# Peptides against a protein of PDB entry 5CWW, part 1

Scores and structures below are computed, not measured.

Target 1, 194 residues: chain A of PDB entry 5CWW
Amino acid sequence: VPKLQGPFDFDLNPEDEQDDEVELKDIYVIGEKPRVADLMRGEEEELEMMKEDQHNGLSLNIICLLSTSGQVKICLDIDGVEAQWLPPRSKNKRLFAPPPEPPSLLTFQTFDTLKPAEVTPDGWPMFSEDATSPYSFYVTHPAGITYISLTPWVFRLESELQSDSEAGTEFRIDLLAKGQGSERDRIFTQTRTQ
Unless a header shows other numbers, all headers, positions and changes below count from the first letter of the chain.
Peptide ipSAE is a variant of ipSAE made for these designs: the mean of its two directions, with the distance scale d0 fixed at 1.0 Angstrom where the peptide's residues are scored. Compare it only between designs on the same protein; published cut-offs may not carry over.
The geometry check fails a fold that doesn't show the stated peptide or that is severely misdrawn somewhere.

## One batch from the design tools (peptide; aimed at target 1 L60 I78 L106 L161)

Design b1_p8_1 (made by RFdiffusion4)
Pose (drawn by RFdiffusion4):
Structure b1_p8_1 (pose): chain A 174 residues (1-35, 56-194), chain P 8 residues (1-8)
Amino acid sequence: VPKLQGPFDFDLNPEDEQDDEVELKDIYVIGEKPRNGLSLNIICLLSTSGQVKICLDIDGVEAQWLPPRSKNKRLFAPPPEPPSLLTFQTFDTLKPAEVTPDGWPMFSEDATSPYSFYVTHPAGITYISLTPWVFRLESELQSDSEAGTEFRIDLLAKGQGSERDRIFTQTRTQ
Amino acid sequence: SVLDALKE
């Protein structure tokens, strides 16, 4: 039985989130690829409101177990800092009028790319993609350049990143 | 690093 890791702290998490934004209904994880895509796990979170949050696993989740009984507790040991994810982007997929209080929006994988996926909700369906943004970040991680890292990363963070488009809307039908 | 710059 491996150690339960969490609750993960969301670095740079949006402040003043509403109840239907904090409440989660689905999770979709795009695993890191071997060193074609991003060498990081991407953790996608779907709220009741239809809000989608894209998180990056900067620290890297790895194998962990609780300590053996052989280990003696040390008083001057530092407290274990909680595990962390980097909140890269957060965006709505529903208008306020489309949010149902007990709605169950769902993730779905795209057959052609793991960096594209869908959100399904009684209000409609939405296509989402993280490309090419995830490729740009991976290229910078593999960059052969001596300098310019902070400069190039600033442009990438200023980039709009993921793209989203509604493909279907259900009208007056719950 | 790249990831530190991204986080900052």

Design b1_p8_1_s1 (made by RFdiffusion4, then SolubleMPNN; from b1_p8_1, 3 letters changed)
Fold by OpenDDE base, seed 3:
Structure b1_p8_1_s1 (fold): chain B 194 residues (1-194), chain A 8 residues (1-8)
Amino acid sequence: as target 1 above (194 residues)
Amino acid sequence: SVLEALRK
């Protein structure tokens, strides 16, 4: 049985201007890139082909959160949270190690997919995958469909994570965080029948 | 580190 994980602490969470509890409706997880070198042990030819694809993805898990209002929060798992399973009911009362510090998620970006006039109290926006890209997805709401892509920053961030040089890293990361965020494109809008 | 820079 999978173990329920959480709560998660959110680092750099912007103060939600609205004192109103943001009700989350959906979650979308983009897993870290597979350690191809570890998985393809013995398949040197396939390893070379995968190294040539410059788009191997991010070494961090990405957790996307979606609210009733159509707000998307992009979070980075910097602690390396893994899937956990309930230990088999072994009778041995292992001394409860102090609960590990709750894992923290780093809030990278927050943005809206709906206009204020499109928000409904009973709205149920949902994530859906893009079959053509692991770092792109859709937000579907009765008012419309929004395409989201993380590709503008994900590969640049990965390049920094893989760099052996710490020189200028802080400056480049600051530029990345302040620069162009995720791509957003409203691909469909429901026509209000007046 | 890159991770420390992200936390700033």
Scores: peptide ipSAE 0.374, ipTM 0.917, DockQ to the pose 0.775
OpenDDE base, seeds 1, 2, 4, 5: peptide ipSAE 0.365, 0.360, 0.370, 0.372; ipTM 0.915, 0.914, 0.917, 0.917

Design b1_p8_1_s2 (made by RFdiffusion4, then SolubleMPNN; from b1_p8_1 with K7R E8K)
Fold by OpenDDE base, seed 3:
Structure b1_p8_1_s2 (fold): chain B 194 residues (1-194), chain A 8 residues (1-8)
Amino acid sequence: as target 1 above (194 residues)
Amino acid sequence: SVLDALRK
């Protein structure tokens, strides 16, 4: 049985301007890139082919959160949260290790997919995957469908994570965070029948 | 580290 995980602390979460509790409706997780070197032991030719694909993805898990209002939060899992399973009911009272510090998620970006006039109290926006890219997805709402891509920053961030040089890292990360964020494109808008 | 830079 999967273990319920959480609560998560959100680092760098902008103060939600609205005192109103943001109601979350959906979650979308993009898993970290597989450690190809560990998985492809003995398949040197396939390993070389996968190394040549410059787009191996991010070594961090990405957690996307979606609110009723169509707000998307892109969070990075810096602590490396893994899937946990309930321990088998072994009768041995293992001394409760102090509860581990709650895992933290780093809020990288927050943006809206809906205009204020499109927000409805009973709205139920949902994530859906893009079959063509692991770092692209859709937000579907009755008002419309928005395409989102993390590719503008994900691969640059991965390049920094893999860099052996710490020189200028802080500056480059600051530029990345302040630079062009995720791609967002409204691909469908429901025509209001007047 | 890169991770420390992200936290700032």
Scores: peptide ipSAE 0.366, ipTM 0.916, DockQ to the pose 0.809
OpenDDE base, seeds 1, 2, 4, 5: peptide ipSAE 0.358, 0.360, 0.366, 0.366; ipTM 0.914, 0.914, 0.916, 0.916

Design b1_p8_1_s4 (made by RFdiffusion4, then SolubleMPNN; from b1_p8_1 with E8K)
Fold by OpenDDE base, seed 5:
Structure b1_p8_1_s4 (fold): chain B 194 residues (1-194), chain A 8 residues (1-8)
Amino acid sequence: as target 1 above (194 residues)
Amino acid sequence: SVLDALKK
């Protein structure tokens, strides 16, 4: 049985400083790229083919949050939160480990998918996957549908995470954070029939 | 580290 995890702390979330209670409506999780080399210990020939077909995904989990207002927050799991299972009944080792520090999620980007005039109190926006890319998805709202892609920055971030050189890393990450964010395109707008 | 740079 899966264990309930949380609470999570959100780092670099400017809205947490403002008492604006953002009501969340949906969550979309993009799992980290599996380290196939660790899983396929023994099949050397298939490892080379899978390295080519495995689009070099991010080695961090991505957590996307969607509010009633159509605001999207892209968060990175920097602590590497693993799925936890309820211990089998026999291991009553209550390791009184001090409560682990709550895992932190880093807010990488925040943006809106709706115009202020499109926001409705009863709106229930939802995420849906893109079958063509694990790093692309849609936000569906009664007012319209928005396509989102994380591909402009995800692969660059992964390259930095895998780099052995710390030289210039701070500068490159600053450019990545301030540079081109996620792609965002409104693909459908519902016409209000008056 | 990259993670430290992301936190700034």
Scores: peptide ipSAE 0.329, ipTM 0.906, DockQ to the pose 0.773
OpenDDE base, seeds 1, 2, 3, 4: peptide ipSAE 0.320, 0.320, 0.327, 0.322; ipTM 0.903, 0.903, 0.905, 0.903

Design b1_p8_2 (made by RFdiffusion4)
Pose (drawn by RFdiffusion4):
Structure b1_p8_2 (pose): chain A 174 residues (1-35, 56-194), chain P 8 residues (1-8)
Amino acid sequence: VPKLQGPFDFDLNPEDEQDDEVELKDIYVIGEKPRNGLSLNIICLLSTSGQVKICLDIDGVEAQWLPPRSKNKRLFAPPPEPPSLLTFQTFDTLKPAEVTPDGWPMFSEDATSPYSFYVTHPAGITYISLTPWVFRLESELQSDSEAGTEFRIDLLAKGQGSERDRIFTQTRTQ
Amino acid sequence: EKLVELAE
């Protein structure tokens, strides 16, 4: 039995989130690829409101177990800092009028690319893609350049990143 | 800052 890791702290998490934004209904994880895509896990979170949050596993989740009984507790040991994810982007997929209080939006994988996926909700369906943004970040991680890292990263963070488009809307039908 | 640290 491996150690339960969490609750993960969301670094740069949006402040003043509403109840239907904090409440989660689905989770979709795009695993890191071997060193084609991003060498990082991408953790996608779907709220009741239809809000989607794209988080990056900067620290890297790895194998962990609780300590053996052989280990003696040390008083002057530092408290274990909680695990962390980097909140890269957060965006709505539903208008306020489309949000149902007990709605169960769902993730779905795209057959052609793991960096594209769908959100399904009684209000409609939405296509989402993280490309080419994830490729640009991976190229910078593999960059052969001696300098310019902070400069290039600043442009990438200013980039709009993921793209999202509604493909279907259900009208007056719950 | 986190992305810059990661890239470095």

Design b1_p8_2_s1 (made by RFdiffusion4, then SolubleMPNN; from b1_p8_2 with E1S E8K)
Fold by OpenDDE base, seed 2:
Structure b1_p8_2_s1 (fold): chain B 194 residues (1-194), chain A 8 residues (1-8)
Amino acid sequence: as target 1 above (194 residues)
Amino acid sequence: SKLVELAK
């Protein structure tokens, strides 16, 4: 039986201190790139062909959160939260294990997909995947559809995570977060038929 | 801190 995971602590950027009760409507998870080398252990010949086309995706899980207002938060799973299964009901409840520290999600970016005039109290925006890229998706709202791509930063972030130099990695990641954000393009706007 | 429970 899958274990319910959470609660997750969000390390919100200090600028997001607006404790506005952001009502979340949807979640979209981009899983870490499977280590193809680990999955294909035994099929060496197919491994070489797959290495060339595999733009090395991010080795971290990405969690996207969508609010009623059309705000998107992009969070990174730095701790590497793996799927946990309920431990077999082994009778030895080690009663005294301190509760595991809740996993922390790093808020990498926050942005809006709706104009203020498009926001409705009963709005129910939703995520949908892009069949062409694992790092692109759509936000659908009655007012319109917004295309989002994480490709401007995701590959650079992966390059930093793979660098042998731990020195300055945090600084470089912070620069990436402050730099070029996700691509956003409104691909459809609903015309209000008056 | 907003705690989001991710239901798997």
Scores: peptide ipSAE 0.015, ipTM 0.563, DockQ to the pose 0.047
OpenDDE base, seeds 1, 3, 4, 5: peptide ipSAE 0.015, 0.015, 0.015, 0.015; ipTM 0.566, 0.573, 0.563, 0.554; seed 3 fails the geometry check

Design b1_p8_2_s2 (made by RFdiffusion4, then SolubleMPNN; from b1_p8_2, 4 letters changed)
Fold by OpenDDE base, seed 1:
Structure b1_p8_2_s2 (fold): chain B 194 residues (1-194), chain A 8 residues (1-8)
Amino acid sequence: as target 1 above (194 residues)
Amino acid sequence: SALVRLAK
């Protein structure tokens, strides 16, 4: 049985001061890129081909959160939250281990997919995957469908994480967060037939 | 700290 993980502390960018309790309706997780070197131990030729595929994804897990209002938050798992399973019933629960500190998620980007007039109190927007890219997805709401792609920044962020220069990395990541955001395209809008 | 509540 998977262990329920959380609560997560969100390190919100101080500019997103709207401490408004966001009612979440859906969550979408993009897993970190597999360490190809660890998976392909012994297949040197395939390792070289996969290294040349410059579309090596992000080394961090990405957690996307979707609110009732159609707001999307893109969070990065810096602490490396691993999937945990409940220990098999038979082993003595070390009852006295202090609860692990809740993992922190870094809020990287926040944006809306709905216009204010499209927001409804009973709205239930949902994520769906894009079969063509691991870093693209859709937000579906009764008012419309929005395509989202993280590709404009994901590969640049990965290059910064792999850079040997620790100096200025934080500044460059902050510039990426404030710079070119995720691609957003409204593919479908439901026309209210009056 | 924005408390994210998952509405069940």
Scores: peptide ipSAE 0.011, ipTM 0.548, DockQ to the pose 0.036
OpenDDE base, seeds 2, 3, 4, 5: peptide ipSAE 0.011, 0.009, 0.009, 0.010; ipTM 0.550, 0.558, 0.550, 0.542

Design b1_p8_2_s3 (made by RFdiffusion4, then SolubleMPNN; from b1_p8_2, 3 letters changed)
Fold by OpenDDE base, seed 2:
Structure b1_p8_2_s3 (fold): chain B 194 residues (1-194), chain A 8 residues (1-8)
Amino acid sequence: as target 1 above (194 residues)
Amino acid sequence: SWLVELAK
């Protein structure tokens, strides 16, 4: 039986401390790229063909949070939260193990998909997947539809995570977070029928 | 602190 996971602690940017009142409306999870080499043990020929087409996705899970205001938070699972299963009934988990520290999510980016005039108190924006890319999605709100792509930074972040040089990795990740944001394009705006 | 429970 799968175990319910959480709570997750959010490492929020200090500038976002005012967000205690943000009502979340949807969550979108982009799973880590499967290590195809580990999954396709024995099919070497198919593995070579898939290696060429496999744009090296991110080795971290991405958690996207959407608020009533159309604010999107992009969070990274640095701790590598794996699927947990309920322990078999027979192993007396020593009641005395300190509860594991809750996994932390790093807030990588925060941005708006709505103009201030488009925000409504009863707004219910929703995520939807892009069938063409695992790192792209849509935010749908009554005011319009916004295309989001994480591709501007995902592959660069993966390259940093896979680099043998631990020196300056944190600095380079911070530069990525402050630098090129996610692509945002309003693909549809609802015309107010007069 | 936002607590999100993710059912995996």
Scores: peptide ipSAE 0.006, ipTM 0.438, DockQ to the pose 0.048
OpenDDE base, seeds 1, 3, 4, 5: peptide ipSAE 0.006, 0.006, 0.000, 0.006; ipTM 0.442, 0.435, 0.339, 0.431

Design b1_p8_2_s4 (made by RFdiffusion4, then SolubleMPNN; from b1_p8_2, 3 letters changed)
Fold by OpenDDE base, seed 5:
Structure b1_p8_2_s4 (fold): chain B 194 residues (1-194), chain A 8 residues (1-8)
Amino acid sequence: as target 1 above (194 residues)
Amino acid sequence: SRLVELAK
């Protein structure tokens, strides 16, 4: 049985300290790229070919949160939260190690998929995957469907994470967060039949 | 910091 993980601490950018109790309606998780080095043990030639592909994805898990208002928060799992399973019912009461410090999620981006006039109190927006890319998805609401792609920044972020230079990495990541956001395209709008 | 429970 999967262990329920959480609570997670959100490191909100000070600008997002809007005390607004955002009611969350859905969550979408983009898993980290597979550790190719661990999977390709013994296939050194294939490892070299895969290293050249700059499009291997992000080494961090991405947590997308969706509110009733159609607001999307993109969070990064910097701490590398691993899936935990409930220990099998084996009798050994291993000493309660102090609960590890709650993992932190970094809020990377926040954006809206709905116009203020499209927001409804009973709105229940939902995520759905894009079969063509792990870093693209849709937000479906009664008012319309929005395509979202993280590709404008995800590969740049990965490049920064893989850089040997620890110096200035935080600054460059901050620039990415403030720079070009996720691609958003409203692919469908429900016309109110007058 | 805001605590969010992630229910899967």
Scores: peptide ipSAE 0.017, ipTM 0.582, DockQ to the pose 0.049
OpenDDE base, seeds 1, 2, 3, 4: peptide ipSAE 0.018, 0.017, 0.018, 0.016; ipTM 0.587, 0.576, 0.585, 0.581; seeds 1, 3, 4 fail the geometry check

Design b1_p8_3_s1 (made by RFdiffusion4, then SolubleMPNN; its pose is not in this set)
Fold by OpenDDE base, seed 5:
Structure b1_p8_3_s1 (fold): chain B 194 residues (1-194), chain A 8 residues (1-8)
Amino acid sequence: as target 1 above (194 residues)
Amino acid sequence: SPLEALRK
């Protein structure tokens, strides 16, 4: 049985000015690229082909959070949270080790998909996958549908994570964080039939 | 590390 994990701490979470508890409605997880080198031990030719496909994705898990207001938060799993399973009920009450420090998620980007006038108290926005890209998805709300793509930064970030040179890495990552964020495109808007 | 740079 999978173990419930959390709570997670959010690093670099901009203080949402309004202390109003952001009500989350949905979560979307983009898993890290498989470590092909570990899986393909002995198939060097296929490994080289897969390495040449430089578009294998990010080595970090991405966790997307969606609020009732249509706010999307893109978080990176920098600690490498692994799936945990409930230990078999061994009868031995192991002395509760102090709760491990909660894992942290890094807030990379926050943005809105709805205009203030489109926000409704009963709104239930949802994520949907894009079958054509693992780093693209849709946010569906009664007011409309927004296409989102992480491709403008995700591959550049991966390049920095795989770089053996630490020289200038901090500067380049800072530019990535402050630069062109995720692509957003409203592909459908619901016509208010009066 | 690149990961430490992300934390800033």
Scores: peptide ipSAE 0.179, ipTM 0.874, DockQ to the pose 0.785
OpenDDE base, seeds 1, 2, 3, 4: peptide ipSAE 0.113, 0.119, 0.131, 0.132; ipTM 0.849, 0.851, 0.855, 0.853

Design b1_p8_3_s3 (made by RFdiffusion4, then SolubleMPNN; its pose is not in this set)
Fold by OpenDDE base, seed 5:
Structure b1_p8_3_s3 (fold): chain B 194 residues (1-194), chain A 8 residues (1-8)
Amino acid sequence: as target 1 above (194 residues)
Amino acid sequence: SPLDALRK
């Protein structure tokens, strides 16, 4: 049985600390790419083919949060939270190890999918997957549908994470964080019937 | 580490 994990601490940018109590409506998780090298030890040819598919994705889990107002937060699992299973009911009262420090999620980007006039108190925006890309998805709200893609930065970030060169890494990551963020495109807008 | 750079 999967273990319920959390709470998670959010490392929010200082700009996000002023966020009033944002009511979350949905969560969308993009799992990290499989560590093929660890799984395919001994199958060198298949490993080479999978390495050639350089577009294997990000080695970090991505957690997307969606608020009632249509705000999206893109968070990165820097600590590498792994799936945990309930220990078998071993009778041994494991002495309460001090609660491990809660894992932290890093907020990479925050953006809106709705205009202020489109926000409604009863709005229930939802995520949905894009069948063509693991790093693209949709936000559906009664006011409209927004396409989102993380592809502009995900693969570049992965390249930095896999680089053996520490030289300039901080600078390049800063450029990624401040540069072109996620792609957003409103693909549908609901016509208000007067 | 690259991860430390992300935390800043």
Scores: peptide ipSAE 0.185, ipTM 0.875, DockQ to the pose 0.776
OpenDDE base, seeds 1, 2, 3, 4: peptide ipSAE 0.180, 0.184, 0.183, 0.182; ipTM 0.874, 0.875, 0.875, 0.874

Design b1_p8_4 (made by RFdiffusion4)
Pose (drawn by RFdiffusion4):
Structure b1_p8_4 (pose): chain A 174 residues (1-35, 56-194), chain P 8 residues (1-8)
Amino acid sequence: VPKLQGPFDFDLNPEDEQDDEVELKDIYVIGEKPRNGLSLNIICLLSTSGQVKICLDIDGVEAQWLPPRSKNKRLFAPPPEPPSLLTFQTFDTLKPAEVTPDGWPMFSEDATSPYSFYVTHPAGITYISLTPWVFRLESELQSDSEAGTEFRIDLLAKGQGSERDRIFTQTRTQ
Amino acid sequence: SALDALRE
């Protein structure tokens, strides 16, 4: 039985989130690819409101177990800092009028690319893609350049990143 | 690093 890791602290998490934004209904994870895509796990979170949050596993989740009984507790040991994810982007997929209080929006994988996926909700369906942004970040991680890292990263963070488009809307039908 | 810069 491996150690339960969490609750993960969301670095740069949006402040003043509403109840239907904090409450989660689905999770979709795009695993890191071997060193074609991003060498990082991408953790996608879907709220009751239809809000989608794209998080990056900067620290890297790895194999962990609780300590053996052989280990003696040390008083002057530092407290274990909680695990962390980097909140890269957060965006709505529903208008306020489309949010149902007990709605169950769902993630779905795209057959052609793991960096594209769908959100389904009684109010409609939404296509989402993280490309080419995830490729641009991976190229920078593999960059052969001696310098310019902070400069290039700043442009990538200023980039709009993921793209999202509604493909279907259900009208006056719950 | 690139990831530190992104995080900051």

Design b1_p8_4_s1 (made by RFdiffusion4, then SolubleMPNN; from b1_p8_4 with E8K)
Fold by OpenDDE base, seed 4:
Structure b1_p8_4_s1 (fold): chain B 194 residues (1-194), chain A 8 residues (1-8)
Amino acid sequence: as target 1 above (194 residues)
Amino acid sequence: SALDALRK
C-alpha cells in the first residue's frame, strides 16, 4: 500500500511571500530522471545502451502548481522525496524515529499564464502533458491554452547538480534563478464573442 | 554545493 506523503513545506522566494492565499486548482509532477545505473545493476550491456538514450533529465522531482488565476509555480524537490510504501503490519514497535522533518519544496519560478482581464473567479485551469517532451506541458483555461517548457533551464541545472567542481556553481545557479526561466507561449486564445 | 546555492 502506498504511503501518503506530506505535508510539504514550501520555501517561497521572498517575492512570492506577498502573494495572497492563492487557490490551487491543479498539480503536475515531473518525476526525476531514473538512475538507470541503480535500476540495471544486473544488466551491464543494457546500461550502456540506455546511457546514450538518456536525455539528460533533472535528477530532482519537479512539482508544478496551478492557481485559479492561472499562476504557475515551479517547485523543486531538493530533499529527494521518494515513493514510499507502508511497512507490513508487523507487530514490532514503531521505532519512533523522530518524525522526519517534512520535506520542503523550493519555489524555483512563478509566472502567469493569463492576463488580468482573463482571470475569472470560477476559472478552472488545468495542466496537460506534452507527449513529445517530459519537460513541457500545457495550461488549459477557458480563455486560452499556454504551452510551457522547462527545457531552457532544467538541463543546465542538472549539469550543475552533477558537476564535481564547485567553482562558479553559485554564480551559475544564481544566473539560472534570475534568468527568464521557463518558455511560455500562448498557442490559443478564445475569442470573446462580443 | 549546487543544492545549497539553490536554497539561497
Scores: peptide ipSAE 0.375, ipTM 0.923, DockQ to the pose 0.805
OpenDDE base, seeds 1, 2, 3, 5: peptide ipSAE 0.353, 0.353, 0.364, 0.363; ipTM 0.920, 0.919, 0.922, 0.922

Design b1_p8_4_s2 (made by RFdiffusion4, then SolubleMPNN; from b1_p8_4 with A2P E8K)
Fold by OpenDDE base, seed 5:
Structure b1_p8_4_s2 (fold): chain B 194 residues (1-194), chain A 8 residues (1-8)
Amino acid sequence: as target 1 above (194 residues)
Amino acid sequence: SPLDALRK
């Protein structure tokens, strides 16, 4: 049985600390790419083919949060939270190890999918997957549908994470964080019937 | 580490 994990601490940018109590409506998780090298030890040819598919994705889990107002937060699992299973009911009262420090999620980007006039108190925006890309998805709200893609930065970030060169890494990551963020495109807008 | 750079 999967273990319920959390709470998670959010490392929010200082700009996000002023966020009033944002009511979350949905969560969308993009799992990290499989560590093929660890799984395919001994199958060198298949490993080479999978390495050639350089577009294997990000080695970090991505957690997307969606608020009632249509705000999206893109968070990165820097600590590498792994799936945990309930220990078998071993009778041994494991002495309460001090609660491990809660894992932290890093907020990479925050953006809106709705205009202020489109926000409604009863709005229930939802995520949905894009069948063509693991790093693209949709936000559906009664006011409209927004396409989102993380592809502009995900693969570049992965390249930095896999680089053996520490030289300039901080600078390049800063450029990624401040540069072109996620792609957003409103693909549908609901016509208000007067 | 690259991860430390992300935390800043």
Scores: peptide ipSAE 0.185, ipTM 0.875, DockQ to the pose 0.781
OpenDDE base, seeds 1, 2, 3, 4: peptide ipSAE 0.180, 0.184, 0.183, 0.182; ipTM 0.874, 0.875, 0.875, 0.874

Design b1_p8_4_s3 (made by RFdiffusion4, then SolubleMPNN; from b1_p8_4 with E8A)
Fold by OpenDDE base, seed 5:
Structure b1_p8_4_s3 (fold): chain B 194 residues (1-194), chain A 8 residues (1-8)
Amino acid sequence: as target 1 above (194 residues)
Amino acid sequence: SALDALRA
């Protein structure tokens, strides 16, 4: 039987101190790339070919949160949360392990998909997948549809995570966090019939 | 590490 997980702590970027209680309406999870090394055990030649593909994805889970106002938060699972199962009815309840600290999610980026005039109190925006890329998706709202892609940063971040060199890593990560964010493109806008 | 830099 699967175990219920949570709560999660959210580490917010200091710049996003807008402590306004954001009412969440939807969640979209992008799972980490498969551990190719574990899947390709015994297929060394194919493993080398897959390692050369810089577009294999991020080794961290990504959790996207969507508010009523059309705000999107991109969160990274830095702690590597895994599926948990209820322990088998084995008698050895280790009673004395202190509860593990709740896992933290890092808020990597926050942005809006709606203009202030498009925000409605009864709005119910939703995520939907892009069939062509695991790192692209759509936000649908009554006011319009926005295409979002994480590709401008996700593969570069993965490159840093896989780098054996610590030289300049802090600087490059800082540039990633402050640099070009996710791609956003409004592909449809609902015209108000006057 | 890159993860430590990301947390900072």
Scores: peptide ipSAE 0.353, ipTM 0.918, DockQ to the pose 0.812
OpenDDE base, seeds 1, 2, 3, 4: peptide ipSAE 0.348, 0.347, 0.353, 0.348; ipTM 0.917, 0.917, 0.918, 0.917

Design b1_p8_4_s4 (made by RFdiffusion4, then SolubleMPNN; from b1_p8_4, 3 letters changed)
Fold by OpenDDE base, seed 5:
Structure b1_p8_4_s4 (fold): chain B 194 residues (1-194), chain A 8 residues (1-8)
Amino acid sequence: as target 1 above (194 residues)
Amino acid sequence: SPLQALRS
């Protein structure tokens, strides 16, 4: 049986600390890429082919949060939260370990999918997957549908995470965070029949 | 580390 995890601390950008009580309506999780090297112990030839596919994804979990107003927050699991299972009944070892520090999620990007005039108090926006890419998805709202892709930055971020060179890493990550964000396209807009 | 750079 899976163990319930939480609470999570959110490292928000100071600009997002505006006390506006953002009511969350949906969560979308993109799991980290599997460590193929650990799984493919014995198939050296396939390991080389999979290493060449630099597009295998991010080694961090991504947590997307969606508010009633259509605001999307893209969060990164920098602590590497692992799935926890209830211990088998026999291991009553209450490790009186001090409660682990709550895992932190880093807010990487925040953006809106709705115009201010499209926001409704009863709106219930939802995430849905894109079958063609694990790093693309849709936000559906009564006012319209928005396509979102994380591909402009995800693979570049992974390259930095896997780089052996510490030289210039801070600068490159800063440029990545401030640079080209997620792709966002409104693919459908509902016409208000007056 | 790259992760520390993300936190800054």
Scores: peptide ipSAE 0.209, ipTM 0.887, DockQ to the pose 0.783
OpenDDE base, seeds 1, 2, 3, 4: peptide ipSAE 0.200, 0.208, 0.206, 0.202; ipTM 0.884, 0.886, 0.886, 0.884

